Peptides against a protein of PDB entry 8PQO. Designs and how they scored, part 85

Target 1, 252 residues: chain A of PDB entry 8PQO
Amino acid sequence: VLLKEYRVILPVSVDEYQVGQLYSVAEASKNETGGGEGVEVLVNEPYEKDGEKGQYTHKIYHLQSKVPTFVRMLAPEGALNIHEKAWNAYPYCRTVITNEYMKEDFLIKIETWHKPDLGTQENVHKLEPEAWKHVEAVYIDIADRSQVLSKDYKAEEDPAKFKSIKTGRGPLGPNWKQELVNQKDCPYMCAYKLVTVKFKWWGLQNKVENFIHKQERRLFTNFHRQLFCWLDKWVDLTMDDIRRMEEETKRQ

## One batch from the design tools (peptide; made by RFdiffusion4, then SolubleMPNN)

Design b1_p16_2_s2 (from b1_p16_2, 9 letters changed)
Fold by OpenDDE base, seed 2:
Structure b1_p16_2_s2 (fold): chain B 252 residues (1-252), chain A 16 residues (1-16)
Amino acid sequence: as target 1 above (252 residues)
Amino acid sequence: EAKKAFDSLLSRLLAK
């Protein structure tokens, strides 16, 4: 098991982020050609449990079309079906990813707290001390170009170049986080993303777990760079606007 | 055509 807590600091408020996240997910989905293949939504309903109220989704990602034919032919039953169960009770979110074939030997869990701070809280997910000491805190700096793969880099998604016309935020210089503390008019938040990866296959555990973390970090980095650089597109939207957009997307 | 919404980061990851 490999645990890392990714802390993504953004010059937006927790309330703004809720809109921006939903918008950016939708926008990114539109930009991804062919990305919708093999996704089955089993459940999408509100839930209320233990004081947590939000939206529960259960999706199956069928990877059969995304792997070579020989892999499909050799893959055990259920090996190419990924289940994603998500509890979205913003500002808290939890996603659990499992595989039918590997069962308990495979797990990706992503738990996120969105807090109005600069990523200074320790153990925000309230892990046991023994577990917490094994968690690596990883700070993602959306302005740091060195954290972005060359193949992923887009100038229009570079926070170090972007300036929001509507809010005046940006561009984010090398010391933007330190400067943010002195800017009373600019809100900020941190997404604390605790990622638990378990892959129990002999000889492959460390390799696969590290690989998955690498991909998650890459995803988080690129996504939040987009979220910030798309600020002018979503900052004036309301949650009702987002809901309408989602409904319209479902009808297409 | 009804397009399924990608409302998760996993969807984006798998699409790449």
Scores: peptide ipSAE 0.040, ipTM 0.696, DockQ to the pose 0.120; fails the geometry check
Fold by OpenDDE base, seed 1:
Structure b1_p16_2_s2 (fold): chain B 252 residues (1-252), chain A 16 residues (1-16)
Amino acid sequence: as target 1 above (252 residues)
Amino acid sequence: EAKKAFDSLLSRLLAK
């Protein structure tokens, strides 16, 4: 098991982020081909558990069409089905990813708290001390180009170049986080993303767990760079606007 | 109808 807590600081408020996140997910997905293919939605309903209220979703990702024929033919039953269970109670979110074939030997859990701070809270997910001492805290700086792979870099998605016309935020210089403390008019937040990866197969555990973390970090970095650089596109939208956009997309 | 927008982290990871 490999645990890391990714902390992403952004010059937006927690309330703004709720809109920006939904917009950015939708916008980014439009740039990908075959959207929605192989995805089965089993459950999409409100939930209430231990005082937590939100939306619960259960999706199955069928990967049979995503692998070569010979792999599909040789794959054990359930090996190419990935289950995603998500509890969205913003500002708290939890996603659990499992596989039918590997059962308890495979787990990806992503728990996120969105807080109006600068990433200074320790153990925001309230882990036991013994577990918390094994968690690596990883700070993602969306303005740091060195954290972005060359093949992923786009100038129009570079926070160090972007200036928001509507809010006046940006560009983010090398010391933007320190300077943010002195900018009373600029809101800020931190997304604390605790990622738990378990791949309990002898000889492959460390390799696969590290690989998955690398992919998650890459995703978080690129996504939040986009989110910030698209600020002028979503900052004036309401949650109702987002809901309408989602409904329109479902009808296509 | 097929959903065109991926709204999950897994969807983004699996996107090509």
Scores: peptide ipSAE 0.022, ipTM 0.629, DockQ to the pose 0.116
Fold by OpenDDE base, seed 5:
Structure b1_p16_2_s2 (fold): chain B 252 residues (1-252), chain A 16 residues (1-16)
Amino acid sequence: as target 1 above (252 residues)
Amino acid sequence: EAKKAFDSLLSRLLAK
């Protein structure tokens, strides 16, 4: 088991992020070819559990069409079906990813708290001390180009170059986080993303667990760079606007 | 072709 807490600091408020996140997910999906293929939504309903109140979703990602034929033919039954169970009680979210074939031997859990701070809280997810000492805190700096793979880099998605016309935020210089505290009119938040990865196959555990973390980090980095650089597109939208956009997209 | 709306980061990752 490999645990890391990714802390993503953003020059947006927790309330703004709720809109921006949903917009950015939708926008990114539009830019991808074959979006939605192989995704089955089993459940999408409100839930109330353990004091949480939000939206529960259960999705299956059928990867059969996403892998080469020989992989599909050799894959055990259920090996190419990924289940995603998500509890969205913003500002708290939890996602559990499992595989039908591996069962208890495979787990990706992503628990996120969105807090109006600069990533300074320790153990925001309230782990036991013995567990918390094994968690690596990883800070993601959306302005740091060195954290972005060359193949992922786009100038129009570079926070170090972007300036929001509507809010005046940006560009984010090398010391933007330190300078942010002195900008009284600029909101900020941190997404504390505790990622638990378990891959219990002897000989492959460390390799796969580290690989998955690398992919998650890459995803978080690129996504939040986009989220910030698309600020002018979503900052004036309401949650109702987002819901309408999502419904319209589903009908296409 | 019809496009599905994604509401998770995993959906985005796996759509590539």
Scores: peptide ipSAE 0.067, ipTM 0.726, DockQ to the pose 0.129
Fold by OpenDDE base, seed 3:
Structure b1_p16_2_s2 (fold): chain B 252 residues (1-252), chain A 16 residues (1-16)
Amino acid sequence: as target 1 above (252 residues)
Amino acid sequence: EAKKAFDSLLSRLLAK
């Protein structure tokens, strides 16, 4: 098991982020080739449990069309089906990813708290001390070009070049976080993303777990760079606007 | 059975 807490600081408020996240997920999906292909939505409903209320989703990702034919033919039943269960009770979110074949031997869990701070809280997910000492804190700086793979880099998604017309935020220089502290009118937040990865196959655990973390970090980095650079597209939208957009998408 | 919805972050990850 490999645990890391990714801390993504953004020059937006927690309330703004709720809109921006939903917009950016939808927008990014449009830009991805094969987006939604092989995705089955089993459940999408509100939930309430232990004082937590939000939206619950259960999706199955069928990977049969995304692997070579010989792999598909030789793969055990259920091996190419990934289940994603998500509880979105913003500002708290939890996602659990499992595989039908591997069962208890495979787990990706992503738990996120969105806080109006600069990533200074320790153990925001309230882990036991023994567990917390094994968590690596990883800061993602959306303005740091060196954290972006060359093949992922796009100038139009570079926070170091983007200037928001509607808000005046950006571009983000090398010391933008420190400068943010001195800007009383600019909101900020941190997404604390605790990622738990378990791949319990002897000889492959470390390799696969590290690989998954690398991909998650890559995803978080690129996503939040997009989210910020798309600020002018979503900052004036309301949650009601987002809900309408979601309903319209469901009807298509 | 299946219904359309916004893709998740996992969808983006798998698309890469």
Scores: peptide ipSAE 0.033, ipTM 0.672, DockQ to the pose 0.112

Design b1_p16_2_s3 (from b1_p16_2, 10 letters changed)
Fold by OpenDDE base, seed 2:
Structure b1_p16_2_s3 (fold): chain B 252 residues (1-252), chain A 16 residues (1-16)
Amino acid sequence: as target 1 above (252 residues)
Amino acid sequence: EAEKAFSSLLSELLAK
């Protein structure tokens, strides 16, 4: 098991992020070639548990069409079906990813708290001390180009180049986080994303767990760079606007 | 979110 807490600081408010996240997810999915292919939504409903209210989703990612034929032919039954169960009770979210074949030997859990701070809270997910001491805190700087793979880099999604016309935020210089502390007029937040990766397969545990973390970090980095650079597209939208957009998308 | 792209991630892993 490999645990890392990714802390993504953004020059947006927690309330703004709720809109921006939903918008950016929708936009990113549209931009992905083959987006939505092989995704089956089993459940999408409100839930209430232990005082937590939110939206519960259960999706299955069918990877059969996304892997080479020889992999598909050799894959054990259920190995290419990924289950994603998500509890979205913003500002708290939890996603649990499992595989039919691996069962308890495979787990990706992503728990996110969105807080109006600069990533200074320790153990925001309230882990036991013994567990918390094994968690590596990883700060993602959306303005740091060195954290972006060359193949992922797009100038129009570079926070170091982008300036929001509507809000005046950006571009984010090398010391933008330090400067943000003194900019009382600019909201900020941190997404604390605790990622638990378990891949219990003899000889491959560390390799796969580290690989998954590497890819998750990559995804988090790119996503939040997009979210910020798309600020002018979503900052004036309301949650009602987002809901309408989602409904329209579902109808298409 | 990154979770939405997990299918692609796993596909990349399995394709290697």
Scores: peptide ipSAE 0.024, ipTM 0.683, DockQ to the pose 0.104
Fold by OpenDDE base, seed 4:
Structure b1_p16_2_s3 (fold): chain B 252 residues (1-252), chain A 16 residues (1-16)
Amino acid sequence: as target 1 above (252 residues)
Amino acid sequence: EAEKAFSSLLSELLAK
């Protein structure tokens, strides 16, 4: 098991982020060619559990059409079905990813707290001390070009180049986080994303767990760069606007 | 993006 807590600082408020996240998820999905193929939504409903109230989703990603033929032919039954269960009780979110074939031997858990700070809280997820001491804190800087793969880089999604017309935020220079403290009119937040990865195959555990973390970090980095650079597209939207957009998209 | 990552992961694992 490998645990890392990714801390993503953004020059937006926690309330703004709620809208921006939903918008960016929808936008990213639209931009993905072939995106949505093999995705089955089993459940999408409100939930209430242990004082937590939000939206629960259960999705299955059928990867048969997205892997090479030889992989599909050799894959055990259920190996290409990924289950994603998500509990969105913003500002707290939890996602659990499992696989039908590997069962208890495979787990990706992503637990996120969105806090109005600069990533200064320790053990925000309230782990036991014995567990917390094994968690690596990883800071993601959305303005740092060196953290982005060349194949992922887009100038229009570069926070170091983007200037928000509606808010005046950006571009984000090398010291943007330090400067943010002095900008009393600019909100900020941190997404604390505790990622737990479990892959119990002898000889491959560490390799695969590290690989998954690398991919998650890549995803978080790219997503939040997009979220910020799309600020002018979503900052004036309300949650009701987002809901209408989602419903309209379903009708198309 | 996450789906692509999983596809790549599975491809690498099953190919070995």
Scores: peptide ipSAE 0.022, ipTM 0.654, DockQ to the pose 0.103
Fold by OpenDDE base, seed 1:
Order: sequence, then C-alpha cells, then structure tokens
Structure b1_p16_2_s3 (fold): chain B 252 residues (1-252), chain A 16 residues (1-16)
Amino acid sequence: as target 1 above (252 residues)
Amino acid sequence: EAEKAFSSLLSELLAK
C-alpha cells in the first residue's frame, strides 16, 4: 500500500472551484477521444451517511475496447471491468476504484478535502497517527513547468503565461503563492487529495503502485493547470448553469 | 477530475 497526499494550491475560492471543477471535467471529457465510451452508470443518487450528504455514483468502466486484442482474449473474467464508486459531498469527495477480478488485491482510493487555505493543514483527513506518518505530502505547483511533461505542455494551459481578464488573476510567477498572501482580493484554496493505492501482486506491488501514483500526479497537475487557465470560461457560471449544461449534454 | 480518467490510466498500464 502506498499513500500520498497531493496538495494543490489554487488562486480560486472553494466555492469557485466547485464550478470550475465541474466545467473542466466536462470540457476535458469533450476533448478526450472515446470519452464516455464503455462507461456504464449503475447508480446516481443522493446519499446520507455518517452526517455526510451528497451524491453517490457507481460507474463501471469496461476496458475491453481499450486494450489490445491479445490482452482482451487472455484477460480473466472481470479483469477489464473497473468499478468506480464516488461520494461527492463537496467540499469533501471520496472515490473508490476496484476491479472485479482482483477484488481485495486492488484498490485506488482518492479522498479530497477542499479547504480555504494554502495547504498548511496536517492530517486533514484525520488518519490514525501510525497511518499518517507513512503518508508522503506532495505539493503540486501548477505554475512550475518542470512538473509538466513536454508532451503534455500547452502554452494556452500554462498558468505562468495566462492572465485572467475577468478576475485579473495570473500570470503565476515563481513566487506566486507567497505573493498571494499579500493580495487582499484574491481568494485561494487547497485541494488535499489523499490517494491510497493498493496492488497486492507479488513482484509487482511497488512498481504498479508507484506507476499509478505517477499517473495520478500527472493527471492532477494537468487538470488543475487547465482549470486555472480556463478561469474566464467558468468563473461567471453558477451551479445552476453547470447543471443545465450537464442536462443538455445528456440529451445528446 | 483525474478519478474519472482512470479508465485511460489503466489502459495505459495494461497496454505495456
């Protein structure tokens, strides 16, 4: 098991982020080839559990069409079906990813708290001390180009170059986080993403767990760079606007 | 978010 807490600081408010996240997810989905293909939504309903109220979704990702033929032919039953259970009680979210074949030997859990701070809280997810001491805190700086793979880099998605016309935020220089503290009118938040990866196969555990973390970090980095650089596209939208957009997309 | 893109991530893993 490998645990890391990714902390993504953004010059947006927690309330703004809720809109921006939903917008950016929708936009990224449109840009991705095969978006939604092989995705089965089993459940999408409100929930209440342990004082937590939100939306629960259960999706199955069928990967049969996304792997080579020889892999599909050799894959055991259920091996190419990924279950994603998500509890969205913003500003808290939890996603649990499992596989039908691997069962207890495979787990990806992503728990996110969105807080109006600069990533300074320790153990925001309230882990036991013994567990918390094994968590690596990883700060993602969306302005740091060195954290972006060359193949992923786009100038129009570079926070170090972007200037928001509507808000005046950006570009984000090397010391943007320090300067943010002195900017009275600029909100900020941190997404604390605790990622738990378990891949219990002999000889492959460390390799796969590290690989998954590497890819998750990559995705978090790129996503939040996009989210910020798309600020002018979503900052004036309301949650009602987002809901309307989602409904319109479902009609297609 | 990245969670919703896991299918692509797993595809990359399995394709190796």
Scores: peptide ipSAE 0.025, ipTM 0.688, DockQ to the pose 0.104
Fold by OpenDDE base, seed 3:
Structure b1_p16_2_s3 (fold): chain B 252 residues (1-252), chain A 16 residues (1-16)
Amino acid sequence: as target 1 above (252 residues)
Amino acid sequence: EAEKAFSSLLSELLAK
């Protein structure tokens, strides 16, 4: 098991992020997933548990069409089905990813708190001390080009070049986080993303767990760079606007 | 939810 807490600082408010996140998810999905091919939604309903209220979703990602034919033919039953259970109670979110074949030997858990701070809180997810001492805190700087793979880099998604017309935020220089402290009119937040990865196959555990973390970090980095650079597209939208957009998308 | 999008993208990456 490999645990890391990714801390993503953004020059937006927690309330703004709620809109921007949903917008950016929809936009990113259009660009990369091709409209949800192989995705089956089993459950999408509100939930209430232990004072937590939000939206629960259960999706199955069928990877049969996404792997080579020989892999599909040799794969055991259920091996290419990924289950995603998500509890969205913003500003808290939890996602659990499992596989039918691997059962308890495979787990990806992503737990996120969105806080109006600069990533200074320790153990925001309230882990036991013994567990917390094994968590690596990883700061993602959306302005740091060195954290972006060359193949992922796009100038139009570079926070170091972007200037928001509507808000005046950006571009983000090398010391933007420190400068943010002195900018009274600019909101900020941190997404604390605790990622738990378990891949219990002898000889492959460390390799796969590290690989998954690497990919998650890559996704988080690119996503939040996009989110910020798309600020002018979503900052004036309301949650009602987002809900209408989602409903329209569901009807298609 | 952002994690859903990430999971989808991750699944695609793992499948390639």
Scores: peptide ipSAE 0.026, ipTM 0.689, DockQ to the pose 0.122; fails the geometry check

Design b1_p16_2_s4 (from b1_p16_2, 9 letters changed)
Fold by OpenDDE base, seed 1:
Structure b1_p16_2_s4 (fold): chain B 252 residues (1-252), chain A 16 residues (1-16)
Amino acid sequence: as target 1 above (252 residues)
Amino acid sequence: EAEKAFNSLLRELLAK
């Protein structure tokens, strides 16, 4: 098991982020040619548990069409089905990813707290002290180009070049986080993303767990760079606007 | 998020 807490600081408010995240997810999905192919939504309903109230979703990602025929034919039953269960109680979110074949030997859990701070809280997910000792804190700086792979880099998604017309935020210089503390008019937040990865196969555990973390970090970095650079597209939208956009997309 | 990560993992595993 490998645990890391990714802390993403953004010059937006917690309330703004809720809209921006939903918009950016939808936009990123449109940019993928494969879109939602092979995705089955089993459950999408409100939930209330242990004082937590939000939206619960259960999706299955069927990968049979994404692999060569010979792989599909040789794959054990359930090996190409990924289950994603998500509890969205913003500003808290939890996602659990499992595989039918691997059962208890495979787990990806992503728990996120969105806080109006600069990533200064320790153990925001309230882990036991012994467990917290094994968590690596990883700071993602969306303005740091060195954290972006060359193949992922786009100038129009570079926070160091972007200037928001509507808000005046950006571009983000090398010391933008330190400067933000002195800017009373600019809101800020941190997304604390605790990622738990378990891959219990002899000889492959460390390699696969580290690989998954590498991919998650890459995803978080690119996504939040996009979210910030798309600020002028979503900052004036309301949650009702987002809901209407989602409904219109579902009808297509 | 899950789909992107898993697709990358699958490609890595199949490349061996």
Scores: peptide ipSAE 0.027, ipTM 0.697, DockQ to the pose 0.092
Fold by OpenDDE base, seed 3:
Structure b1_p16_2_s4 (fold): chain B 252 residues (1-252), chain A 16 residues (1-16)
Amino acid sequence: as target 1 above (252 residues)
Amino acid sequence: EAEKAFNSLLRELLAK
């Protein structure tokens, strides 16, 4: 098991982020080739548990069409089905990814708290001390180009070049986080993303777990760079606007 | 977000 807590600081408020996240997810999905193919939505309903209230979704990703024919033919039953269970109770979110065949031997869990701070809270997910000491805290700086793969880099998605016309935020210089403290009119938040990866396969555990973390970090970095650079597109939208847009998309 | 991560991961795995 490999645990890392990714902390993404953004020059937006927690309330703004709720809109921006939903917008950016929808927008980024349009850019994904084959996005949504082989996805089955089993559940999409409100939930209430232990004082937590939000939206629960259960999706199955069928990978049969994503692998070579010989793999599909030889794969055990359930091996090519990935289950995603998500609890969205913003500002808290949880996603659990499992595989039917591997059962307890495979797990990706992503738990996120969105807080109006600069990523200074320790153990925001309230892990036991023994567990928390094994968690690596990883700070993602959306303005740091060195954290972005060359193949992922786009100038129009570079926070170091972008300036929001509507808010005046940006571009983000090398010391933008420190300067943010002196900007009383600029809100800020941190997304604390605790990622738990378990892949119990002898000889491959460390390799796969580290690989998954690398991909998650890459995703978080690119996504939040986009989110910020698309600020002018979503900052004036309300949650009602987002809900309407989602409903309209479902009807198509 | 998770879906995008999964798709990205899948592409990387299948490319190897």
Scores: peptide ipSAE 0.027, ipTM 0.696, DockQ to the pose 0.107
Fold by OpenDDE base, seed 4:
Structure b1_p16_2_s4 (fold): chain B 252 residues (1-252), chain A 16 residues (1-16)
Amino acid sequence: as target 1 above (252 residues)
Amino acid sequence: EAEKAFNSLLRELLAK
């Protein structure tokens, strides 16, 4: 098991982020070729549990058509079905990813707290001390181009170049976080993303767990760069606007 | 997210 807490600092408020996240997820999905193919939504309903109130979703990603033929032919039953269970109780979110074949031997859990701070809270997810000492804190700087793969880089999604017309935020220079502290008019937040990865196959555990973390970090980095650079597209939207947009997309 | 990560993982594993 490998645990890391990714801390993503953003020059937006927690309330703004709620809209921006949903918008950016929808936008990113539209931009992906073949997106949504093989996705089965089993559950999408409100939930209340342990004082947590939000939306629960259960999706199955059927990957049979997305792998080479020889992989499909050799894959054990259930190996190409990925289950994603998500609890969205913003500002708290939890996603659990499992595989039918691997069962308890495979787990990706992503738990996120969105806090109006600069990523200074320790153990925001309230892990036991023994568990917390094994968590690596990783800061993601959305303005740092060196953290972005060349194949992922787009100038229009570069926070170091983007200037929000509607808010005046950006571009984010090398010391943007420090400068932000002195800008009382600019809101900020941190997404604390605790990622738990388990891949219990002898000889591959560490390799795969580290690889998955690398991919998650890449995803978080790119996503939040987009989120910020799309600020002018979503900052004036309300949650109702987002819901209408989602419904419109479903009807198409 | 899960689909992308899994596909990437498969490609990585198959490349070895």
Scores: peptide ipSAE 0.025, ipTM 0.681, DockQ to the pose 0.090
Fold by OpenDDE base, seed 5:
Structure b1_p16_2_s4 (fold): chain B 252 residues (1-252), chain A 16 residues (1-16)
Amino acid sequence: as target 1 above (252 residues)
Amino acid sequence: EAEKAFNSLLRELLAK
């Protein structure tokens, strides 16, 4: 088991982020060729549990069409089906990813708290001390080009170059996080993303767990760079606007 | 998110 807490600091408010995240997810999906292919939504409903209230989703990602024929033919039953269960009670979210074949031997859990701070809280997910000491805190700086793979880099999605016309935020210089403290009119938040990865296959555990973390970090980095650089596209939208957009998309 | 991550993992494993 490998645990890391990724802390993504953004020059947006927690309330703004709720809109921006939903917009950016939708926008990013549109830009992906074949996006959503093989995705089955089993459940999408409100939930209330242990004082937590939000939206629950259960999706299955069928990867049969995403792999070569010989892989599909040799893969054990259930090996190419990934289950994603998500509890969205913003500002708290939890996602659990499992595989039918691997069962208890495979787990990706992503728990996120969105807080109006600069990523200074320790153990925001309230782990036991013994567990918390094994968690590596990883800061993602969306303005740091060195954290972006060359193949992923786009100038139009570079926070160090982007200037928001509607808000005046950006570009983000090398010391943008420190400067936020003195910018009283600029909101800020941190997404604390605790990622738990378990892959219990002997001989592959460390390799796969580290690889998954690497991919998650890459995803978080690119996504939040986009979110910020698309600020002018979503900052004036309301949650009602987002809900309407989602409904319109469902009708297509 | 899950689709992207898993597809990347699968490609990496199959490339060996």
Scores: peptide ipSAE 0.026, ipTM 0.690, DockQ to the pose 0.093; fails the geometry check

